# Designs tried in a protein design run: peptides against a protein of PDB entry 4Y8H. Part 5

Target 1, 222 residues: chain A of PDB entry 4Y8H
Amino acid sequence: TTIVGVKFNNGVVIAADTRSTQGPIVADKNCAKLHRISPKIWCAGAGTAADTEAVTQLIGSNIELHSLYTSREPRVVSALQMLKQHLFKYQGHIGAYLIVAGVDPTGSHLFSIHAHGSTDVGYYLSLGSGSLAAMAVLESHWKQDLTKEEAIKLASDAIQAGIWNDLGSGSNVDVCVMEIGKDAEYLRNYLTPNVREEKQKSYKFPRGTTAVLKESIVNICD

## One batch from the design tools (peptide; made by RFdiffusion4, then SolubleMPNN)

Design b1_p8_5_s1 (from b1_p8_5, 5 letters changed)
Fold by OpenDDE base, seed 3:
Structure b1_p8_5_s1 (fold): chain B 222 residues (1-222), chain A 8 residues (1-8)
Amino acid sequence: as target 1 above (222 residues)
Amino acid sequence: GPPPPVLV
């Protein structure tokens, strides 16, 4: 997996690749790694697919209940705190590595969380097996005061570095943009750089292409 | 053994 987050002047963008694996097998070529915690709080997940999905749904449900109880829009730091306390309680046995981002009444936020419950803050972050490939792009091209368009480009370029160079990453780029004062913009398959060309030949031969050289009847019943 | 988990 390659996941990234990038802050821009009026919000935050997160992006992910779309490969899942099962040992040496590509399990899904076009999985979704961006999860909605709340309407304006999204995360990208790396690690165990079931754990990333389940933990984000659990915290998303509790954030909704908390929002209803408090009559307040949910805060990214509330989601961060709930996630880290849950992950810490399970001592890293829940294999979720998350980039959590969003907008709330306090502004735009970008955090990362590791499976043991540690958290980081940054203007740009990467996680997953492709994180070093992504970070090489981020360190080379990140600047202060990014526009929305520059941040989407930087995030997508960083994910592509994972797609091309990391065995655990592949296929497409998904993006979610969270801008202050707007709804979240989820861009499923924002880039599809791995479309296969049409095959020059069909390997579906007509029946009878292989000649029958000899036939024998074998009784397999005693 | 059981198959490895699906990773993302």
Scores: peptide ipSAE 0.581, ipTM 0.937, DockQ to the pose 0.849; fails the geometry check
Fold by OpenDDE base, seed 1:
Structure b1_p8_5_s1 (fold): chain B 222 residues (1-222), chain A 8 residues (1-8)
Amino acid sequence: as target 1 above (222 residues)
Amino acid sequence: GPPPPVLV
């Protein structure tokens, strides 16, 4: 997996690749690694697929209840705190590594969370097996005061570095843009750089093209 | 053994 987050002047973008694996096998070529915690708070997940999905759904449900109870829009720091306390309780046995981002009444936020419950804050972040490939792009091209378009490009270029250089990453780029004062923009398959060309020929021959040279009936009942 | 977990 390659996941990234990038802050820009009026919000935050997260992006992910779309490969899942089972050891040396590609399990899914086009999985979704961007999870909605709330309408304006999204998460990118790396690690165990089931754990990333389950923990984000659990915290998403509890954030909705908390929002109703407090009569307030959900805050990214509330999601961060709930996630880290849950992960810490399980001492890293829940294999979720998360980039949590969003917009709320306090502004735009970008955080990371590790499976043991540690948290980081930054203007740009990467996680997953492709994180070093992504970070090489981020460190080379990140600047302050990014526009929305510059941040989407930087995030997608960083994910592509994972797609091309990390065995655990591949296929497509998914993006979610969270801008202050707007709805979240989920861009599923924002880039599809691995579309195979059309096959030059069909190998569908008429029935009977392969001649039967011989046949035999064998009795296998004793 | 069981198949390895799905990783993302």
Scores: peptide ipSAE 0.581, ipTM 0.936, DockQ to the pose 0.876; fails the geometry check
Fold by OpenDDE base, seed 2:
Structure b1_p8_5_s1 (fold): chain B 222 residues (1-222), chain A 8 residues (1-8)
Amino acid sequence: as target 1 above (222 residues)
Amino acid sequence: GPPPPVLV
């Protein structure tokens, strides 16, 4: 997995690749690694697929309840706190590594969370097996006061670095843009750089292509 | 062994 988050002047963008793996096997070529915690709070997940999905759904549900009880829009720091406390409780056995981002009444936020419940804050972050490939791009091209378009480009370039250089990453780029005063913009398959060309040959052969060399009827009952 | 977990 390669996941990134990038803050820009009026919000935050997160992005992810779309490969899932089972050891050396590509399990899914187009999985979704961006999860909605609330309408304006999204996360990108790396680690165990089931854990990333389940923990984000659990916290998303509890954030919705908390929002209803408080009559307030959900805050990114509330989601961060709930996630980290939950992950810490399970001592890293919940294999979720998250970039959590969003907009709320206090502004735009970007955090990372590790499976043991540690958290980081930054203007740009990367996680997953492709994180170093992504970080090489981020460190080279990040600047202060990014526009929305510059941040989307930077995030997508960083994900592509993971797609090309990390075996655990691949296929497509998903993006979610959370801008202050706007709805979240979820861009599923924002880039599809690995579309396979049409197969030049059919793998269907006419009946009889494989010759029957011999036939025998064997009784296997005594 | 058991199949490895799906990773993302």
Scores: peptide ipSAE 0.579, ipTM 0.937, DockQ to the pose 0.859; fails the geometry check
Fold by OpenDDE base, seed 5:
Structure b1_p8_5_s1 (fold): chain B 222 residues (1-222), chain A 8 residues (1-8)
Amino acid sequence: as target 1 above (222 residues)
Amino acid sequence: GPPPPVLV
């Protein structure tokens, strides 16, 4: 997996690749790794697929209840705290590594969470097996005061570095843009750089292509 | 061993 988050002047973007694996096997070529916690708070997940989905749904439900109880829009720091406390309770046995991002009445936020419940803050972040490939791009091209378009490009270029160089990453780039004062823009398959051309030949021969030279029935029972 | 988990 390669997941990234990038802050820009008026919001935050997260992006992910679309490969899932089972050891050396590609399980899904076009999985979704971007999860909605609330309308304006999204996360990208790396690690165990079931754990990333389940923990984000659980916290999403609790954030909705908390929002109703407090009569407040959900805050990214509330989601961060709930995720952190939950993951810490399970001592890293919930295999979720998350980039959590969003916009709320306090502004735009970008955080990461590790499975044991540690958290980081930054203007740009990467996680997953492709994180170093992504970070090489981020460190080379990140600047302050990025536009939305520059941040989407930087995030997508960083995911592509994972797609091309990390065995655990592949296929497509998914993006979610969370801009202050706007709805979240979820861009499923924003880039599809691995579409195969049509196969020039087929090995599906007509029946009878291989001639039967001889038939014999042999009894193998005594 | 158990089958490997699906990783993302």
Scores: peptide ipSAE 0.576, ipTM 0.937, DockQ to the pose 0.841; fails the geometry check

Design b1_p8_5_s2 (from b1_p8_5, 3 letters changed)
Fold by OpenDDE base, seed 5:
Structure b1_p8_5_s2 (fold): chain B 222 residues (1-222), chain A 8 residues (1-8)
Amino acid sequence: as target 1 above (222 residues)
Amino acid sequence: PPPPPILV
C-alpha cells in the first residue's frame, strides 16, 4: 500500500493506491483504501484490510453520535483521539495504519496513526510499504502554500511512485479533497495508469484443434 | 498455518 496526505492553502488532500495483497498474490486490483469517518473527515488505511475498514466505521459511528449529542460538527482531533485510544487498547493487534485528514470549524488537519496508537502531525505524510517511494517524491516537490491543484498533483505523483516501485502497491490512484467551506470531493480512480490494452490474440482453440493420433489403455495396477 | 491476511 501507498497512502499519502498533503496540506494545501485552503484544505487537505489524501490519496491512495488500489492494490490489495495476500502474501505474493494480488487479491484485488481496484480496492478502495479511502474511508469516510464523517462527511468532511476521511482517512486512508494501510495494514490489515478488515481492521482498517472496521476501526474507521466504528469511530465514524461514534463521531456521528458525539456530533448529535454535542450539537457540533465533527472535529478531526476527536476522530484522532478516539482512533488512538482504541488502537492503543489493542496493543497493535488491530493492524490499522491510518492517515486521517479533514476540515472542521477549527480548520484543516492532517495526522497519521500507527497500530500501537502513536500519532504524528505533518504538512505531508506517507504510510504503507510504498511510503518511502512516496516520501522521495514528497521531499523533492513539497513546498509551502500549495494550491489545491498542486496538492492533488503532488499526492498523485507520490502514489504513482508507490505504484511503480512498491510490490505492495498498484493499479490506480484514488483521491479525496477536503477544502474549507466545501463538501469533500471523493475522486475514485482519479488516475488509471495501468489499463491494459486489448489482447492481440486468444489462446482458446476449438475442441479438436489437436488431433488424437493414437489411444491406448494401460493397466497400472498389479 | 492460517492463510495470510489481506493487506492493503
Scores: peptide ipSAE 0.575, ipTM 0.936, DockQ to the pose 0.844; fails the geometry check
Fold by OpenDDE base, seed 1:
Structure b1_p8_5_s2 (fold): chain B 222 residues (1-222), chain A 8 residues (1-8)
Amino acid sequence: as target 1 above (222 residues)
Amino acid sequence: PPPPPILV
């Protein structure tokens, strides 16, 4: 997996690749690694697929209840604290590594969380097996005061570095843009750089093209 | 052994 987050002047963008694996096998070529915690709070997950999805759904549900109870829009720091306390309780046995981002009444936020419950803050972050490939792009091209368009480009270029250089990453780029005063923009398959060319020939032959050379009935019950 | 978990 390659996941990234990038802050820009009026919000935050997160992006992910779309490969899942089972050891040496590609399990899914086009999985979704961006999860909605609330309408304006999204996360990207790396690690165990089931754990990343389940923990984000659990915290999303509790954030909705908390929002209703407090009569307030959900805050990214509330989601961060709930996630880290849950992950810490399970001592890293929940294999979720998350970039959590969003907009709330306090502004735009970008955080990371590790499976043991540690948390980081930054203007740009990467996680997953492709994180070093992504970070090489981020460190080379990140600047202060990014526009929305520059941040989407930087995030997508960083994910592409993972797609091309990390075995655990591949296929497509998904993006979620969270801008202050707007709805979250989820861009599923924002880039599809691995579309295979059309097959030059069809191997659909007429029935009977393969001749029957021999036929025999074998009794297998004595 | 069980299959490896799905990783992302």
Scores: peptide ipSAE 0.579, ipTM 0.936, DockQ to the pose 0.872; fails the geometry check
Fold by OpenDDE base, seed 3:
Structure b1_p8_5_s2 (fold): chain B 222 residues (1-222), chain A 8 residues (1-8)
Amino acid sequence: as target 1 above (222 residues)
Amino acid sequence: PPPPPILV
């Protein structure tokens, strides 16, 4: 997996690749690694697919209940704290590595969480097996005061570095843009750089292409 | 052994 987050002047973008693996096997070529915690709070997940999805759904449900109880829009730091405490309680046995981002009444936020419950903050972050490939792009091209378009490009370029250089990453780029004062923009398959060319040959031969040389009926019932 | 988990 390659997942990234990038802050821009009026919000935050997260992006992910779309490969899932089962050892050396590509399990899914176009999985979704961007999860909605709330309408304006999204995360990207790396690690165990079931754990990343289940933990984000659990916290998403509790954040909705908390929002209703408090009559307030959910805060990214509330989701961060709930995720951190949950993951720490399970001592890293829940294999979720998350970039959590969003917009709330306090502004735009970008955090990372590791499976043992540590958390980081930054203007740009990467996680997963492709994180070093992504970080090489981020460190080379990140600047202060990015526009929305520059941040989407930087995030997608960083994911592509994972797609091309990391075995655990591949296929497509998914993006979610969370801008202050707007709805979240989920861009499923924002880039599809791995469209396979047309196959040179069809293996649909005419019936009878393989000759039958002999036929025999054998009774195998007593 | 069981198959490895699906990773993302």
Scores: peptide ipSAE 0.584, ipTM 0.938, DockQ to the pose 0.896; fails the geometry check
Fold by OpenDDE base, seed 2:
Structure b1_p8_5_s2 (fold): chain B 222 residues (1-222), chain A 8 residues (1-8)
Amino acid sequence: as target 1 above (222 residues)
Amino acid sequence: PPPPPILV
């Protein structure tokens, strides 16, 4: 997996690749690694697929209840705190590595969370097996005061670095843009750089292509 | 051995 987050002047963008793996096997070429915690708070997940999805759904449900109880819009720091406390409780056995981002009444936020419950803050972050490939792009091209378009470009270029250089990453780029004062913009398959060409031949041969060399009827009843 | 988990 390659996941990234990038802050821009009026919000935050997160992006992910779409490969899932099972050892040496590509399990899914177009999985969704961007999860909605709340309408304006999204995360990208790396690690165990089931754990990333389940933990984000659990915290999303609890954030909704908390929002209703408090009569307040959900805050990214509340989601961060709930996620880290949950992950810490399970001592890294919940294999979720998350980039959590969003907008709330306090502004735009970008955090990372590791499976043991540690958290980081930054203007740009990467996680997953492709994180070093992504970080090489981020360190080379990140600047202060990015526009929305520059941040989407930077995030998508960083994910592509994972797609090309990390075995655990591949296929497509998904993006979610969270801008202050707007709805979240989820861009499923924002880039599809790995569309396979049409297969030149079919492996479906006509019946009778394999010659029958001999036939025999064997009685197997005593 | 059990199959490896699906990783993202």
Scores: peptide ipSAE 0.581, ipTM 0.937, DockQ to the pose 0.875; fails the geometry check

Design b1_p8_5_s3 (from b1_p8_5, 4 letters changed)
Fold by OpenDDE base, seed 5:
Structure b1_p8_5_s3 (fold): chain B 222 residues (1-222), chain A 8 residues (1-8)
Amino acid sequence: as target 1 above (222 residues)
Amino acid sequence: GPPLPVLV
């Protein structure tokens, strides 16, 4: 997996690749790694697919209840705290590594969470097996005061570095843009750089292509 | 061994 988050002047973007794996096997070529916690709070997940999905749904449900109870829009720091406390309780046995981002009445936020419940804050972050490939791009091209378009470009280039160089990453780039004062923009398959051309030849031969030269029935039982 | 989990 390669997941990234990038802050820009008026919001935050997160992006992910679309490969899932089972050891050396590609399990899914076009999985979704971007999860909605609330309308304006999204996360990208790396680690165990079931754990990333289940923990984000659990916290999403509790954030909705908390929002109704408090009569307040959900805050990214509330989601961060709930995720952190939950993951810490399970001592890293819930294999979720998350980039959590969003916009709320306090502004735009970008955080990361590790499975044991540690958290980081930054203007740009990467996680997953492709994180070093992504970070090489981020460190080379990140600047302050990024535009929305520059941040989407930077995030997508960082994901592509994972797609091309990390065995755990592949296929497509998914993006979610969370801009202050706007709805979240979820861009499923924002880039599809691995579309295979049509196969020039088929190895599907008609029946009878291989001639039967001889038949014999052999008893194999004594 | 145990079944391999799906990783993302």
Scores: peptide ipSAE 0.536, ipTM 0.919, DockQ to the pose 0.816; fails the geometry check
Fold by OpenDDE base, seed 2:
Structure b1_p8_5_s3 (fold): chain B 222 residues (1-222), chain A 8 residues (1-8)
Amino acid sequence: as target 1 above (222 residues)
Amino acid sequence: GPPLPVLV
């Protein structure tokens, strides 16, 4: 997995690749690693697929209840706190590594969370097996006061670095843009750089292509 | 071996 978050002048963008793996096997070429916690709070997940999905759904549900109870829009720091406390309780056995981002009445926020419940804050972040490939791009091209378009480009370039250089990453780029005063913009398959060309040959052969070398009827009933 | 988890 390669996941990234990038803050820009009026919001935050997160992005992810779309490969899932089972050891050396590509399990899914186009999985979704961006999860909605609330309408304006999204996360990108790395680690165990089931844990990333389940923990984000659990916290998303509790954030909704908290929002209704308090009559307040959900805050990214509330989601962060709930996630980290939950993950810490399970001592890293919930294999979720998250970049959590969003907009709320206090502004735009970007955090990361590790499976043991540690948290980081930054203007740009990367996680997953492709994180170093992504970070090389981020460190080279990040600047202050990014525009929305510059941040989307930077995030997508960083994900592509994971797609090309990390075996755990691949296929497509998903993006979610959370801008202050706007709805979240979820861009599923924002880039599809690995579309396979049409197969030049058919793998269907006429009947009889495989020669029958011998035939025998064996009675297996005594 | 045991089934490997799906990783993302």
Scores: peptide ipSAE 0.548, ipTM 0.922, DockQ to the pose 0.855; fails the geometry check
Fold by OpenDDE base, seed 3:
Structure b1_p8_5_s3 (fold): chain B 222 residues (1-222), chain A 8 residues (1-8)
Amino acid sequence: as target 1 above (222 residues)
Amino acid sequence: GPPLPVLV
């Protein structure tokens, strides 16, 4: 997996690749790694697919209840605190590594969370097996005061570095943009750089292409 | 062994 987050002047963008694996097998070529915690709070997940999905749904449900109880829009730091306390309680046995981002009444936020419950803050972050490939792009091209368009490009270029160079990453780029004063913009398959060309030949031969050279009846019952 | 988990 390659996941990234990038802050820009009026919000935050997160992006992910779309490969899932089971050992040496590509399980899904176009999985979704961007999860909605609330309408304006999204995360990208790396690690165990079931754990990333389940933990984000659990905290999303509790954030909705908390929002209703408080009559307030949910805060990214509330989601961060709930996630880290849950992950810490399970001592890293829940294999979720998350980039959590969003907008709330206090502004735009970008955080990371590791499976043992540690958290980081940054203007740009990367996680997953492709994180070093992504970070090489981020460190080379990140600047202060990014526009929305520059941040989407930087995030997508960083994900592509994972797609090309990391075995655990592949296929497509998904993006979610969270801008202050707007709805979240979820861009499923924002880039599809791995469309396969048409196959030159079909391997569907006519029936009878392989000649029967000999037939024999074998009794399989005693 | 047990099936390997799906990783993302």
Scores: peptide ipSAE 0.547, ipTM 0.922, DockQ to the pose 0.832; fails the geometry check
Fold by OpenDDE base, seed 1:
Structure b1_p8_5_s3 (fold): chain B 222 residues (1-222), chain A 8 residues (1-8)
Amino acid sequence: as target 1 above (222 residues)
Amino acid sequence: GPPLPVLV
């Protein structure tokens, strides 16, 4: 997996590749690694697919209940705190590594969480097996005061570095843009750089094209 | 062996 987050002047973008694996096997070419915690709080997950999905759904449910109870819009720091406390309780046995981002009444936020419950903050972050490939792009091209378009490009270029250079990453780029004062923009398959060309010929022959040269009935009952 | 976990 390659997942990234990038802050820009009026919000935050997260992006992910779309490969899942089972050891040396590509399990899914176009899985979704961006999860909605709340309408304006999204995360990207690396690690165990089931754990990343289940933990984000659980915290998403509890964030909705907390929002209703407090009569307040969900906050990214509340999701961060709930996630880290849950992951810490399980001592890294829940294999979820998350980039959590969003907008709330306090502004735009970008965090990362590791399976043992540690958390980081930054203007740009990467996680997963492709994180070093992504970070090489981020360190080379990140600047302060990015526009929305510059941040989407930077995030997409960082994910592509994972797609091309990391065995655990591949296929497509998914993006989610969370801008202050707007709805979240989920861009499924924002880039599809691995579409195979059309096959030059069809090898679908009429039935009976292969001649039967001989036929024999063999009794296999003694 | 047990099936390998799906990783992302």
Scores: peptide ipSAE 0.548, ipTM 0.920, DockQ to the pose 0.856; fails the geometry check

Design b1_p8_5_s4 (from b1_p8_5, 3 letters changed)
Fold by OpenDDE base, seed 5:
Structure b1_p8_5_s4 (fold): chain B 222 residues (1-222), chain A 8 residues (1-8)
Amino acid sequence: as target 1 above (222 residues)
Amino acid sequence: PPPLPVLV
């Protein structure tokens, strides 16, 4: 997996690749790794697919209840704290590595969470097996005061570095843009750089293409 | 051995 987050002048973008694996096997070529916690708070998940989905749904449900109870819009720091405390309780046995991002009444936020419940903050972040490939792009091209378009490009270029160089990453780029004062823009398959051309030939021959020259029945039991 | 987990 390659997941990234990039802050820009008026919000935050997260992006992910679309490969899932089971050891040496590609399990899914076009999985979704971007999860909605709330309308304006999204995360990207790396690690165990079931754990990333289940933990983000659990916290998403509790954030909705908390929002209703408090009569307040959900905050990214509330989601961060709930995720952190949950993951820490399970001592890293819940294999979720998350980039959590969003916009709320306090501004735009970008955080990472590790399975043991540690958290980081940054203007740009990467996680997953492709994180070093992504970080090489981020360190080379990140600047202050990015525009929305520059941040989407930087995030998508960083995911592509994972797609091309990391065995655990592949296929497509998914993007979610969270801009202050706007709805979240979820761009499923924003880039599809691995569309295979049509196969020039088929190796399916009609039955009888190979002639039977001779038949013999051999008894192999004594 | 247990089945390999699906990783993302």
Scores: peptide ipSAE 0.530, ipTM 0.913, DockQ to the pose 0.819; fails the geometry check
Fold by OpenDDE base, seed 1:
Structure b1_p8_5_s4 (fold): chain B 222 residues (1-222), chain A 8 residues (1-8)
Amino acid sequence: as target 1 above (222 residues)
Amino acid sequence: PPPLPVLV
């Protein structure tokens, strides 16, 4: 997996690749690694697919209840604290590594969370097996005061570095843009750089093209 | 062996 987050002048973008694996096998070529915690709070997950999805759904449900109870829009720091306390309780046995981002009444936020419940803050972050490939792009091209368009480009270029250089990453780029005062923009398959060319020929021959050379009925019950 | 987990 390659996941990234990038802050820009009026919000935050997160992006992910779309490969899932089972050891040496590609399990899915176009999985979704961006999860909605709330309408304006999204996360990207690396690690165990089931754990990343289940923990984000659990915290998303509790954030909705908390929002209703407090009569307040959900805050990214509330989601961060709930996630880290849950992950810490399970001592890293829940294999979720998350980039959590969003907009709330306090502004735009970008955090990371590790499976043992540690948390980081930054203007740009990467996680997953492709994180070093992504970070090489981020460190080379990140600047202060990014526009929305520059941040989407930087995030997508960083994910592409994972797609091309990390065995655990591949296929497509998914993006979610969270801008202050707007709805979250989920861009599923924002880039599809691995579309295979059309097959030059069809191997669909007429029935009977393969001749029957021999036929025999064998009794297998004595 | 148990099936390998799906990783992302």
Scores: peptide ipSAE 0.547, ipTM 0.919, DockQ to the pose 0.856; fails the geometry check
Fold by OpenDDE base, seed 2:
Structure b1_p8_5_s4 (fold): chain B 222 residues (1-222), chain A 8 residues (1-8)
Amino acid sequence: as target 1 above (222 residues)
Amino acid sequence: PPPLPVLV
């Protein structure tokens, strides 16, 4: 997996690749790694697919209940705190590595969370097996005061670095843009750089292509 | 062996 987050002047963008794996096997070429915690709070997940999805759904449900109880819009720091306390309780056995981002009444936020419950803050972050490939792009091209378009470009270029250089990453780029004062913009398959060409040949041969060399009827009843 | 987990 390659996941990234990038802050821009009026919000935050997260992006992910779309490959899932089972050892050397590509399990899914177009999985969704961007999860909605709340309408304006999204995360990208790396690690165990089931754990990333289940933990984000659990915290999303509890954030909704908390929002209703408090009569307040959900805050990214509340989601961060709930996620880290849950992950810490399970001592890294919940294999979720998350970039959590969003907008709330306090502004735009970007955090990372590791499976043991540690958290980081930054203007740009990467996680997953492709994180070093992504970080090489981020360190080379990140600047202060990015526009929305520059941040989407930077995030998508960083994910592409993972797609090309990390075996655990591949296929497509998904993006979610969270801008202050707007709805979240989820861009499923924002880039599809790995569309396979049409297969030149079929492995479906006509019936009778394999010659029958001999036939025999064997009685198997005593 | 147990099936490998799906990783993302």
Scores: peptide ipSAE 0.545, ipTM 0.919, DockQ to the pose 0.858; fails the geometry check
Fold by OpenDDE base, seed 4:
Structure b1_p8_5_s4 (fold): chain B 222 residues (1-222), chain A 8 residues (1-8)
Amino acid sequence: as target 1 above (222 residues)
Amino acid sequence: PPPLPVLV
């Protein structure tokens, strides 16, 4: 996985690749790693697929209840704290590594969470197996006062660095933009740089194209 | 062996 978050002048963008794996196997070429906690609070997940989705759904549900109870829009720091406390309770056995981002009445926020419940804050963040490839792009091209468009580009370029250089990352770039005063913009498959061209030939052959040279029946029962 | 987890 490669996941990133980038703050810009009026909000935050998160992005992810779309590969899932089972050891050496590509399990899904186009999985969704961006999860909605609330309408304006999204996270990107790395780690165990089931844990990333389940923990974000659980906290999303509790955030909705908390929002209703408090008569307040959900805050990113509330989601962060709830996720942190939950993950810490399970001592890293819930394999969720999250970039949590959003907009709330207090502004735009970007955080990361590790499976043991540690949290970081930054203007740009990367997690997953592709995080170093992404961070190389972020460190090279991040600047203060990014526009929305510059931040989307930077995040997408950072995810592409993971797609090209990390075995755990691949296929497409998903993006979610959370701008102050706007609805969240979820851009599923914002980039699809790995579309296979049409095969030059059909590999359907008539039956019998491969000649049978020899047949043998072997009894394998003792 | 136990099934490999799906990782993202």
Scores: peptide ipSAE 0.545, ipTM 0.917, DockQ to the pose 0.816; fails the geometry check

